# Designs tried in a protein design run: peptides against a protein of PDB entry 5VJI. Part 66

Target 1, 62 residues: chain A of PDB entry 5VJI
Amino acid sequence: NTLVVLHKSGLLEITLKTKELIRQNQATQAELDQLKEQTQMFIEATKSRAPQAWAKLQASLT

## One batch from the design tools (peptide; made by RFdiffusion4, then SolubleMPNN)

Design b2_p28_1_s2 (from b2_p28_1, 15 letters changed)
Fold by OpenDDE base, seed 5:
Structure b2_p28_1_s2 (fold): chain B 62 residues (1-62), chain A 28 residues (1-28)
Amino acid sequence: as target 1 above (62 residues)
Amino acid sequence: SLQEQLEKLKELLREAEEEAEKILEELK
């Protein structure tokens, strides 16, 4: 069958590795987006000195 | 017959294409 052919050719291994790399990339991107948001809240908190801005930052870190 | 063999080959190609599409969908 097609699966056997893919396995013998090495294409299956490449496909599985590519799938894992895509998954890791998506996870890393999500972490980066979260860090960007937290950084923005920190900047706003330092500028405004408003307690609500610090509360939002604290909530994002939990 | 040659005609029957060609029809069998067409079916095998269709099945292979469907499996390939499933793999590609999982990569998205």
Scores: peptide ipSAE 0.030, ipTM 0.480, DockQ to the pose 0.029
Fold by OpenDDE base, seed 4:
Structure b2_p28_1_s2 (fold): chain B 62 residues (1-62), chain A 28 residues (1-28)
Amino acid sequence: as target 1 above (62 residues)
Amino acid sequence: SLQEQLEKLKELLREAEEEAEKILEELK
């Protein structure tokens, strides 16, 4: 079957490694996106000086 | 028969293609 062929050719290992790298990249990107979001909330909080904006930022940091 | 063999081969190819597509989809 296809799985056997992939295994024997070495493509299965490459495929699995690629999947893992994609997963790691996605995890890192998620962390980066979170930081970006927090930064945006900080900017908005400083602009508005509204308690709601600061509360939102605080909630994001917890 | 030759026809049966061809149909079997076509089915095997289809199955292999579907499995390959699943792998590709998982890589996205």
Scores: peptide ipSAE 0.032, ipTM 0.480, DockQ to the pose 0.030
Fold by OpenDDE base, seed 3:
Order: sequence, then C-alpha cells, then structure tokens
Structure b2_p28_1_s2 (fold): chain B 62 residues (1-62), chain A 28 residues (1-28)
Amino acid sequence: as target 1 above (62 residues)
Amino acid sequence: SLQEQLEKLKELLREAEEEAEKILEELK
C-alpha cells in the first residue's frame, strides 16, 4: 500500500515532519491573527476615545 | 495478457491516488 511505499522511500518521515510544520504554522497564524485583531482594537480605542473600546481591548488581552 | 496487466496497473494507480488523497486530507 501507499504507506509501505512511503516508508521505504523515506517520504513517510518527510510527510510526518511536514504535518508537524503545518500544525506549527497554523498555531503561529492563529497567534498572528489575534495580534492583528488586538492591534485593530487598539487603533479604534485611540480614535474613538470611548471607554467601551478600551474595555473591549482589555477583555481581549485577559 | 498485456491488456489485463495494464488494467490491473490502472486499478493499482487508482487505489494509490485514493490513499494519497486521504494523506493530503490528514495534512490539513
């Protein structure tokens, strides 16, 4: 089967490593997206000067 | 016959493609 062929060819190790890298990339992307959202909330808070905007930002950080 | 061997090879390739697709789904 394909699994046996992958193992014998050495591609199984590469596949497993690639899977791990994809997982790590997804985690990093999630953190980046969170930072982007927090940055946007910060920008909006500075523009609006509304206490509610600052409260929303604070809630996102904790 | 050669024709039968080719048909068998086509089936094996189809099965390999299905397994490869499954692996690709697991990488998501």
Scores: peptide ipSAE 0.033, ipTM 0.484, DockQ to the pose 0.032
Fold by OpenDDE base, seed 2:
Structure b2_p28_1_s2 (fold): chain B 62 residues (1-62), chain A 28 residues (1-28)
Amino acid sequence: as target 1 above (62 residues)
Amino acid sequence: SLQEQLEKLKELLREAEEEAEKILEELK
């Protein structure tokens, strides 16, 4: 069957590794997006000098 | 018969395509 052929050719190992790399890439992208959001909140807090902006930033870090 | 063999080949190709699609979907 296809699974046996993939295993013998080495493509199964590559497929499984690729799946794991995609998962890791998605996790890293999520962390990057979170950092971008936190950076934006920091910029807004520094510009506004409003306590609400700093409170929002602090909430995002929890 | 030749026609029977052709239909069997078509079925095997369909099954292979479905399995490949499942693998690709799981990579997402």
Scores: peptide ipSAE 0.029, ipTM 0.449, DockQ to the pose 0.030

Design b2_p28_1_s4 (from b2_p28_1, 14 letters changed)
Fold by OpenDDE base, seed 1:
Structure b2_p28_1_s4 (fold): chain B 62 residues (1-62), chain A 28 residues (1-28)
Amino acid sequence: as target 1 above (62 residues)
Amino acid sequence: SLQEELEKLKELLREAEEKAKEILKELE
């Protein structure tokens, strides 16, 4: 069957590994996006010196 | 009845899906 063929050919392993890499990439991207957001909040906090901005940053870190 | 057969088919498909998931998880 197709599964056996895919397994024997190595394509199944490649496919599964690719899926895992995609998942990891997505997770890394999410972390990157979070870091970018935190960086932006940090920048805003440093510019404004407003307690609200620092509170927002602190909330993002917790 | 046709309804019963359809329900059986749905159950079989569900079981097949679960087994497939287990196999895939094991192969990952």
Scores: peptide ipSAE 0.023, ipTM 0.421, DockQ to the pose 0.025
Fold by OpenDDE base, seed 2:
Structure b2_p28_1_s4 (fold): chain B 62 residues (1-62), chain A 28 residues (1-28)
Amino acid sequence: as target 1 above (62 residues)
Amino acid sequence: SLQEELEKLKELLREAEEKAKEILKELE
């Protein structure tokens, strides 16, 4: 079958490694997006004197 | 012969795999 052919040709290893790199990239991007959101909340909290903005930021960091 | 051509193809695939591994390693 196709899987056996991929394994014997070495293409399976390449495919799996590529998928792992994509996964790692996605995980890093997710962390980056979270940091961006937290940064934005921090900026808004510093601009606003409303306690709610700081509460929202604190909730995001826990 | 067909067998010889298949062996040549297998060697080419091996070489391509090695190059691909090198590229992937640099992307890590």
Scores: peptide ipSAE 0.040, ipTM 0.488, DockQ to the pose 0.030
Fold by OpenDDE base, seed 5:
Structure b2_p28_1_s4 (fold): chain B 62 residues (1-62), chain A 28 residues (1-28)
Amino acid sequence: as target 1 above (62 residues)
Amino acid sequence: SLQEELEKLKELLREAEEKAKEILKELE
């Protein structure tokens, strides 16, 4: 069957590795997006004298 | 023969797999 042929050809391994790389890339992107958001919250906190802005930033870092 | 042609195709697929693995390694 198709799965057996795919496995024997090595293409299954490539497919699975590709899926794992995509997953890792997505995880890294999520971390980057989180850092960007935290940076924005930090900027807003420094511009404001409101304790709420700092509390929001602190909550994001925990 | 058909058998020999199939073996040649299998070898080509193996070579393609190795190249694909190299490309994937560069993307890591």
Scores: peptide ipSAE 0.042, ipTM 0.495, DockQ to the pose 0.030
Fold by OpenDDE base, seed 4:
Order: sequence, then structure tokens, then C-alpha cells
Structure b2_p28_1_s4 (fold): chain B 62 residues (1-62), chain A 28 residues (1-28)
Amino acid sequence: as target 1 above (62 residues)
Amino acid sequence: SLQEELEKLKELLREAEEKAKEILKELE
């Protein structure tokens, strides 16, 4: 059957490994996006000097 | 019947999914 053929050819392993790499990449991207957001809040806090901006940054770090 | 064939297909897909999960764990 198709699954047996995919397994024997090595394509199944490649496919599953690729899917795992995509998953890991997505997780890393999420962490990066979080850091970018925190950095932006830090920049805004330093520029505005507004207490609400610092409060927002502090909340993001918890 | 068509219904029986669909059930067979669903079972085959389930088995394939289980095997794929096992292989995925080995690749992690």
C-alpha cells in the first residue's frame, strides 16, 4: 500500500521530520514575536515616559 | 456497500496515523 511504499522509500521519514521542523520553527517564531513585542513596548516606554507604558511592559514580562 | 468501504478506509487511516505518530516520536 501507499504507506508501505512511502516508508520503504524514506519519504515518510523525510515528510514527518519536515513537519516536526516546521512545528519547531513555528514555536521559535512565536518566541521571537514575543520578544519583538516586548522590545517595542520597552522602546515606547522609554520614549513616552508614560506610566501606563511601563505598566504595560511590566505586565508583558510576567 | 459504500458505507462498509468508507468504514474500512477510516480504519486504514487510523492505523496509518498511529504508525506515523510512532515514527514521529522516533524522529524527535
Scores: peptide ipSAE 0.040, ipTM 0.566, DockQ to the pose 0.030

Design b2_p28_3_s1 (from b2_p28_3, 19 letters changed)
Fold by OpenDDE base, seed 2:
Structure b2_p28_3_s1 (fold): chain B 62 residues (1-62), chain A 28 residues (1-28)
Amino acid sequence: as target 1 above (62 residues)
Amino acid sequence: DLEEELQKLKELLEEAKKEAEEILEKLK
């Protein structure tokens, strides 16, 4: 049985752990991208002094 | 004969398919 062999070799555990790490990495990357976007909006808001830029930033934080 | 060999191959493929499905289920 292939599943038994994979389990006994430890490869199944490694595969499952790798899948979880990939999931966590994707979630962390999404948070990082969101933070980068928010930072850019903050920079633009501080430079423009325009109410529209601050409104856009506030909307991104909801 | 050829028919018997094809039947054996079919059984092996069905078992391999079942094992693959079990692995995929555990990966969810």
Scores: peptide ipSAE 0.037, ipTM 0.551, DockQ to the pose 0.025
Fold by OpenDDE base, seed 4:
Structure b2_p28_3_s1 (fold): chain B 62 residues (1-62), chain A 28 residues (1-28)
Amino acid sequence: as target 1 above (62 residues)
Amino acid sequence: DLEEELQKLKELLEEAKKEAEEILEKLK
């Protein structure tokens, strides 16, 4: 049984752990990207002083 | 004969498929 072999070899554990780490990394990256986007909107809002830019920023924070 | 051999191969492939599906399920 292939699954049994993978389990006994430790490869399955490594694979599953790797998958979990990838998932966590992706989640963290998504949070970082969100913060980066919010920062960019803040910068744009401060530059333009346009109500639309501030509205966009506000929407992103909700 | 050929028919028996093909049947054996089919059975082996079905087992391999089952094992692969089990692995894939764990990898989700």
Scores: peptide ipSAE 0.037, ipTM 0.551, DockQ to the pose 0.025
Fold by OpenDDE base, seed 3:
Structure b2_p28_3_s1 (fold): chain B 62 residues (1-62), chain A 28 residues (1-28)
Amino acid sequence: as target 1 above (62 residues)
Amino acid sequence: DLEEELQKLKELLEEAKKEAEEILEKLK
């Protein structure tokens, strides 16, 4: 049985752990990308005198 | 003969398919 062999070899555990790590990495990357975008909007808002830039930033935070 | 060999191959493929499905279910 292939599943039994995978389990006994340790490959199943490695596969499952790898899958979880990939998931966590993807979630962390998404949060990081969001923070980067928010930071950019903040920078633009501080450089701009346009209320629209602040409105855009506020919308991104809610 | 050829017919018997093909039948054995069919059975092996069905078993492999079943095992693959079990692995996929475990990975969900």
Scores: peptide ipSAE 0.037, ipTM 0.553, DockQ to the pose 0.025
Fold by OpenDDE base, seed 5:
Structure b2_p28_3_s1 (fold): chain B 62 residues (1-62), chain A 28 residues (1-28)
Amino acid sequence: as target 1 above (62 residues)
Amino acid sequence: DLEEELQKLKELLEEAKKEAEEILEKLK
């Protein structure tokens, strides 16, 4: 049985762990991208007296 | 004969397909 051989060799564990790490990396990257966008909106809001910039920032935090 | 050999190949392919499906299920 191929599955048994893959399991005993450790290759299955490595494959499953790699997939999980890829998933976690993608999730973390998405969070970082969101934070970067929010940070940029905050910077723009602090530079401008326009209330629209703060409104956009508030919308991004929802 | 040829029919017997083809039947053996068919059985091997069905087993390989089954094993591949089991692996794919674990990879979801």
Scores: peptide ipSAE 0.036, ipTM 0.551, DockQ to the pose 0.024

Design b2_p28_3_s2 (from b2_p28_3, 18 letters changed)
Fold by OpenDDE base, seed 5:
Structure b2_p28_3_s2 (fold): chain B 62 residues (1-62), chain A 28 residues (1-28)
Amino acid sequence: as target 1 above (62 residues)
Amino acid sequence: SLQEELEKLKELLREAEEEAEKILEELK
């Protein structure tokens, strides 16, 4: 059957691995975006004497 | 005839492609 042919050709393995890499990339990108946001809040907190900026940063770390 | 055999092969390839597309869709 087609599945057997895909397996024997190596295409199935490549497809599955590619899917996993895409998933991992998306997860890593989400973590990176979170870090970027936290960094921005930190920068804003350091520039402002307003306590709400620090409170917002604290909330993001929870 | 050769023409008939080629048409049968083309149909088999089309069916295989459709099955592959279904597999790929299920893997999403």
Scores: peptide ipSAE 0.039, ipTM 0.480, DockQ to the pose 0.030
Fold by OpenDDE base, seed 4:
Structure b2_p28_3_s2 (fold): chain B 62 residues (1-62), chain A 28 residues (1-28)
Amino acid sequence: as target 1 above (62 residues)
Amino acid sequence: SLQEELEKLKELLREAEEEAEKILEELK
């Protein structure tokens, strides 16, 4: 079957490794996006005296 | 018969293609 062919050709290993790399990349990107969001909330909080902005930032850090 | 064997081969190829497409989709 296809799985056997992929295994014997080495493509299965490459495919699985690629999937793992994609997953890791996505995880890292998510962390980066979270940091960016937190930074944006910080900027907004510093621009405003509104307690809501600070509350939003605080919530993001918990 | 030869015709039956050809049909079997076509089906096997179709199945392999579908599985390959699934793998490619998962890699996106």
Scores: peptide ipSAE 0.037, ipTM 0.483, DockQ to the pose 0.030
Fold by OpenDDE base, seed 2:
Structure b2_p28_3_s2 (fold): chain B 62 residues (1-62), chain A 28 residues (1-28)
Amino acid sequence: as target 1 above (62 residues)
Amino acid sequence: SLQEELEKLKELLREAEEEAEKILEELK
């Protein structure tokens, strides 16, 4: 079957490693997006001088 | 017969394609 052929050719190891790299990439991208959002909230908090903006930023860090 | 062997080959290829498609889908 396909699994046996993939194992013998070495492609199974590559496939499994690729799957793990995709998972890690997705996790890193999520962290990056969160950091971008937190950075934007920080910028808005510093500009607005409004307590509501700082409260929103603090909530995002918990 | 040759025709029977060709039909068996076509079935094996179909099964391999389905398995490959599942692997590709799980990599997304």
Scores: peptide ipSAE 0.039, ipTM 0.485, DockQ to the pose 0.029
Fold by OpenDDE base, seed 1:
Structure b2_p28_3_s2 (fold): chain B 62 residues (1-62), chain A 28 residues (1-28)
Amino acid sequence: as target 1 above (62 residues)
Amino acid sequence: SLQEELEKLKELLREAEEEAEKILEELK
């Protein structure tokens, strides 16, 4: 079957590794997006000096 | 018979395709 062929050829290992890399990439991207959002809130907070902006930033960090 | 062998081959190809599709779907 395909699984046996993939295993023997080494493609199964590559496929599984690729899947894991994709997962890790997605996780890293999510963290990056969160950091970007937090950075934006920080920028807004520094500009406005409004307590609401700081509260929003604080909420994002919790 | 030749016909039976061809049918077996077709089935094997179908199964391989389905497995490949599953792998591809898992990679998404």
Scores: peptide ipSAE 0.041, ipTM 0.504, DockQ to the pose 0.029

Design b2_p28_3_s3 (from b2_p28_3, 19 letters changed)
Fold by OpenDDE base, seed 4:
Structure b2_p28_3_s3 (fold): chain B 62 residues (1-62), chain A 28 residues (1-28)
Amino acid sequence: as target 1 above (62 residues)
Amino acid sequence: DLDKKIEELKELLRKAEEEAKKILEELK
């Protein structure tokens, strides 16, 4: 069957490894997005000097 | 026949893996 062929050829291993890499990439991207958001909040806080902006930043760090 | 083709593909994969390792080392 197709699964046996994929396994014997090594393509199954590549496929599974690719899926894992995609998962890891997504996790890393999520962390990066969080950092980007926090950075933006920091920039806004420094620009506005408003307590609300600092409160928002503080909430994001907890 | 199918097994032979599978073995050929496995050899190609092995070669590709070796080349990929070389490229990765060169990029360091």
Scores: peptide ipSAE 0.032, ipTM 0.490, DockQ to the pose 0.029
Fold by OpenDDE base, seed 1:
Structure b2_p28_3_s3 (fold): chain B 62 residues (1-62), chain A 28 residues (1-28)
Amino acid sequence: as target 1 above (62 residues)
Amino acid sequence: DLDKKIEELKELLRKAEEEAKKILEELK
């Protein structure tokens, strides 16, 4: 039984943990990307002083 | 004999598929 072998070897646990880590990494990356975008909008808002830029930033935070 | 061997192989395949399903369920 392959599953039994995988379980006994510890490889199954490693595999499942790796999958979870990948998922967490993807989630963290998504949050990071969002933060980067928000940071960029903040920078643009500070430069332009245009209400529309601040509105865009505010919308991104909502 | 050949028919028997074919049936044995079919059973082995079935077992392998069941094992694969178990692994896939654990990987979800």
Scores: peptide ipSAE 0.037, ipTM 0.535, DockQ to the pose 0.024
Fold by OpenDDE base, seed 3:
Structure b2_p28_3_s3 (fold): chain B 62 residues (1-62), chain A 28 residues (1-28)
Amino acid sequence: as target 1 above (62 residues)
Amino acid sequence: DLDKKIEELKELLRKAEEEAKKILEELK
């Protein structure tokens, strides 16, 4: 089967490592997206100077 | 004889492709 072939060829280790790297990349991307969203909320808060915008930002950090 | 062997190899290839597809889904 394909799994046996991957193991014998040495590609299984690479496959498993790649899977882990993909997972880590996804986690990092999620954190980056969150930071981008928080940055946008901060920008909006500074522009509007409305208490509601600051409250929204604070909620995002909690 | 050779034609039959070729068909057998084609079937093995098809099975390998299905297994590879499964592995790719697991990588997501």
Scores: peptide ipSAE 0.039, ipTM 0.549, DockQ to the pose 0.032
Fold by OpenDDE base, seed 2:
Structure b2_p28_3_s3 (fold): chain B 62 residues (1-62), chain A 28 residues (1-28)
Amino acid sequence: as target 1 above (62 residues)
Amino acid sequence: DLDKKIEELKELLRKAEEEAKKILEELK
C-alpha cells in the first residue's frame, strides 16, 4: 500500500521529521509571542500611573 | 541506484536535523 511505499522510499521519515520541526517552531513562536505580549504590558505599565496596568502585568506573569 | 540515492538523502536529512538542533539551542 501507499504507506509501505512511503516508508521504503524514506519519504515518510522526511514527512514526519518535517512535521516535528514545524511543531517545535510553532512552540517556540508561541513562547516568543507570549514574551512580546508581556513586554508590551511592561512598557504600558511603565508609562501609566494607574496601578491596574501593573496588576495586569503581574497576572500575566504568574 | 535508487537505494543509494535514498541513503544519501537520509544522510542529508540527518545533517539538516543536527543544524536545526543547533539553531534551537542558540535561540534558548
Scores: peptide ipSAE 0.030, ipTM 0.472, DockQ to the pose 0.027

Design b2_p28_4_s1 (from b2_p28_4, 15 letters changed)
Fold by OpenDDE base, seed 1:
Structure b2_p28_4_s1 (fold): chain B 62 residues (1-62), chain A 28 residues (1-28)
Amino acid sequence: as target 1 above (62 residues)
Amino acid sequence: SREEELQLAEKAALLTLEKFRQELAEEA
């Protein structure tokens, strides 16, 4: 069947690795987006000196 | 059996995938 052919050709390994790379890429992108948001909150907190801005930043880090 | 061979192959593939994940984690 197709699964046997994929395994023998090595394409199954490539496919699984590709799936994992896509997953890791998505996870890394999510972390990057979170870091960007946290950075923005940090910038806003330093500008405003308002306690609520620092509280929002602290909440994002937990 | 054929099914057992496929399951073994799947396990081997998953072990290889785990190896790749470990390598990527170490590299990062």
Scores: peptide ipSAE 0.080, ipTM 0.576, DockQ to the pose 0.075
Fold by OpenDDE base, seed 5:
Parts: C-alpha cells; sequence; structure tokens
Structure b2_p28_4_s1 (fold): chain B 62 residues (1-62), chain A 28 residues (1-28)
C-alpha cells in the first residue's frame, strides 16, 4: 500500500514533516488574515467620529 | 528498476500530501 511504499523509499518522514509545514502555513495565513481585518477596522475607525467603529475594533482585539 | 520504484514513491507521496491537505481543510 501507499504507506509501505513511502516507508521503504525513505520518504515517509519527509511527507509527515511536510504535513506539519502545511498546517503551520495555514495557521500563519489565518493569523495574517485576521491582522489584515483588524487593520482595516482601525483605518475605518480613524476616519470616523462614530463610537460604533471604535467599539467594533475593540471587540476584535479582545 | 530503481527508477520505477522512485517514480512510484513520488506518486505515493503526492497522493498522501493531497489527502493531508483535504484533512486540514476539513478541520479549518
Amino acid sequence: as target 1 above (62 residues)
Amino acid sequence: SREEELQLAEKAALLTLEKFRQELAEEA
């Protein structure tokens, strides 16, 4: 089967390590997307005198 | 041959990584 083939060829360890790197990359991307959204809310808050915009930003940071 | 075995291993690795990507997508 696939697992046996990978083990015999020595690629199993590399494949498993690659899985972890993919997971880390996805997690980092999610954090980056969140930061981008927070940055946008900050920009909107600075442009507005409305307390609602600042409240929305505060909620995202807690 | 050794070349054929390496090609089979490469295919196995690519298929396995695709399954891993699907699993991680389902968890997100």
Scores: peptide ipSAE 0.224, ipTM 0.750, DockQ to the pose 0.682
Fold by OpenDDE base, seed 2:
Parts: C-alpha cells; sequence; structure tokens
Structure b2_p28_4_s1 (fold): chain B 62 residues (1-62), chain A 28 residues (1-28)
C-alpha cells in the first residue's frame, strides 16, 4: 500500500499538501487564463466600433 | 536498507501524485 509506505517514511503529509498546492495552482492558472482572455476581448473591443465586441466583453465580466 | 526505503518512498510519492493529478483533472 503506497499510503502506508508514505506514512512510514514521513512523506504522507507533504504528499497531501502537494496535492492541495496542485489544486490551488490549477485554479490560479484558470483565473489567469480568464484574465488574459478578458484582456484580449478588451483589446479587440477598443479596436472596433462594432457593438458586438463590447457585448462579448460585457458578457465575459458577468 | 535505509537508502532502499527512501527510494521506495519516493517512488510511492511520485505514483501517488500522478494519481492525484488525474483525479484533479477529472474534477475540473
Amino acid sequence: as target 1 above (62 residues)
Amino acid sequence: SREEELQLAEKAALLTLEKFRQELAEEA
């Protein structure tokens, strides 16, 4: 059993903490990607007089 | 030996973390 081996070696807590850090890192990366996408939509909206671009940006901010 | 035990633990940790990554991917 891998969990038993980890516990005996003292690495179980570190491994579990690492899992949580991976989860948090993935969440942060998703937020960063969303921000980048919103930034791109903002750039496109500023380059265009088309209301569709602004509507798209507004929808992404809700 | 102590060295063999540490190597086994390292392998166990890596395998466990890989499983965790797979679980997190399924969760997302």
Scores: peptide ipSAE 0.227, ipTM 0.754, DockQ to the pose 0.661
Fold by OpenDDE base, seed 3:
Structure b2_p28_4_s1 (fold): chain B 62 residues (1-62), chain A 28 residues (1-28)
Amino acid sequence: as target 1 above (62 residues)
Amino acid sequence: SREEELQLAEKAALLTLEKFRQELAEEA
């Protein structure tokens, strides 16, 4: 069957590893995106005298 | 680590490619 063929060919190992790497990459990307968003909020807060901007940033960090 | 996992995946891929090359050569 397909599973046996994949295993014998070595593609199963590659497939499983690839899936895991994709998962890890997605997780890392999510963290990166979060950091980017937080950085943007920080920039906006530094430009603003509005306390709500700082509150928004603070909320994002907690 | 992620780097180690990438290296392992690369190694596996290379081994697979080599296996396929050998099989194709044997079939020829």
Scores: peptide ipSAE 0.049, ipTM 0.544, DockQ to the pose 0.032

Design b2_p28_4_s2 (from b2_p28_4, 14 letters changed)
Fold by OpenDDE base, seed 4:
Structure b2_p28_4_s2 (fold): chain B 62 residues (1-62), chain A 28 residues (1-28)
Amino acid sequence: as target 1 above (62 residues)
Amino acid sequence: KEKEELELAKKAAEETKQKFLEELKKQE
């Protein structure tokens, strides 16, 4: 079957390793996106000086 | 000749596989 062929060829190992790296990349990207969002909230808070923008920033840091 | 070519291709594929796995480890 196809799975046996993939295993014997070593392609399955490569595929699984690639999938794990994709997963790790996605996790790191999610952390980066969160930091970007927090940075944007900080920028907006400093620009507007509005209490609502500071409250939103504070909520994002908790 | 065909058998020899197949064995050479198989060896090359194995070497490529090992190099690829090593490169992936370096990216982690």
Scores: peptide ipSAE 0.142, ipTM 0.587, DockQ to the pose 0.065
Fold by OpenDDE base, seed 2:
Structure b2_p28_4_s2 (fold): chain B 62 residues (1-62), chain A 28 residues (1-28)
Amino acid sequence: as target 1 above (62 residues)
Amino acid sequence: KEKEELELAKKAAEETKQKFLEELKKQE
């Protein structure tokens, strides 16, 4: 079957390794996006006199 | 002659595959 052919050719190994790197990249990107959001909340809090902006930031940082 | 050429091509393909896998490991 196709899976056996992919395995014997070594293409399966390459494919799986590539997929794993994509997964790791996606995880790192998610962490980066979270940090960007937190940074934006910090910027908004520093611009505002509204205590709710600081409360929102604090909640995001746990 | 053709058989020898095919074996050489197969060997080259395997070497290329190994180099690719090594580069992926460096990026990990």
Scores: peptide ipSAE 0.138, ipTM 0.571, DockQ to the pose 0.060
Fold by OpenDDE base, seed 5:
Structure b2_p28_4_s2 (fold): chain B 62 residues (1-62), chain A 28 residues (1-28)
Amino acid sequence: as target 1 above (62 residues)
Amino acid sequence: KEKEELELAKKAAEETKQKFLEELKKQE
């Protein structure tokens, strides 16, 4: 039984911990990407006199 | 002797496992 071997060797808990860290990294990366997008919208809003650019930025923050 | 060697190898594997888990925890 492969699962029993993985458990007894301790490789199972290492694998599970690694998978959890990957998940956390992906979540943090998503937050970073969102911040980058918000920053870009802020830059565009400052360059534009159009109220639509500010409305788009505000919508992204809610 | 073989049984003792196996037990020592298991202990070493456990120590290695713990060190690896500690290293991963530092990335959190």
Scores: peptide ipSAE 0.150, ipTM 0.596, DockQ to the pose 0.066
Fold by OpenDDE base, seed 3:
Structure b2_p28_4_s2 (fold): chain B 62 residues (1-62), chain A 28 residues (1-28)
Amino acid sequence: as target 1 above (62 residues)
Amino acid sequence: KEKEELELAKKAAEETKQKFLEELKKQE
């Protein structure tokens, strides 16, 4: 059984740790992407005289 | 002698594993 071999060799532990780091990286990247989007909406709201841009920004922060 | 060589290889593999895990923790 491949799983038994991976466990006994310790490679399973390494694999699981690597997968967790990848997951954390993906979560951090998603937060960064959200912040970038919010920053763009903020810039657009400051340039706009229309209340619609501020409404979009407020909706994104909720 | 072959059995002793195998046990030495297993020990070296375990040490390598531990070093790898330590490096992963430093990258967190």
Scores: peptide ipSAE 0.140, ipTM 0.585, DockQ to the pose 0.064

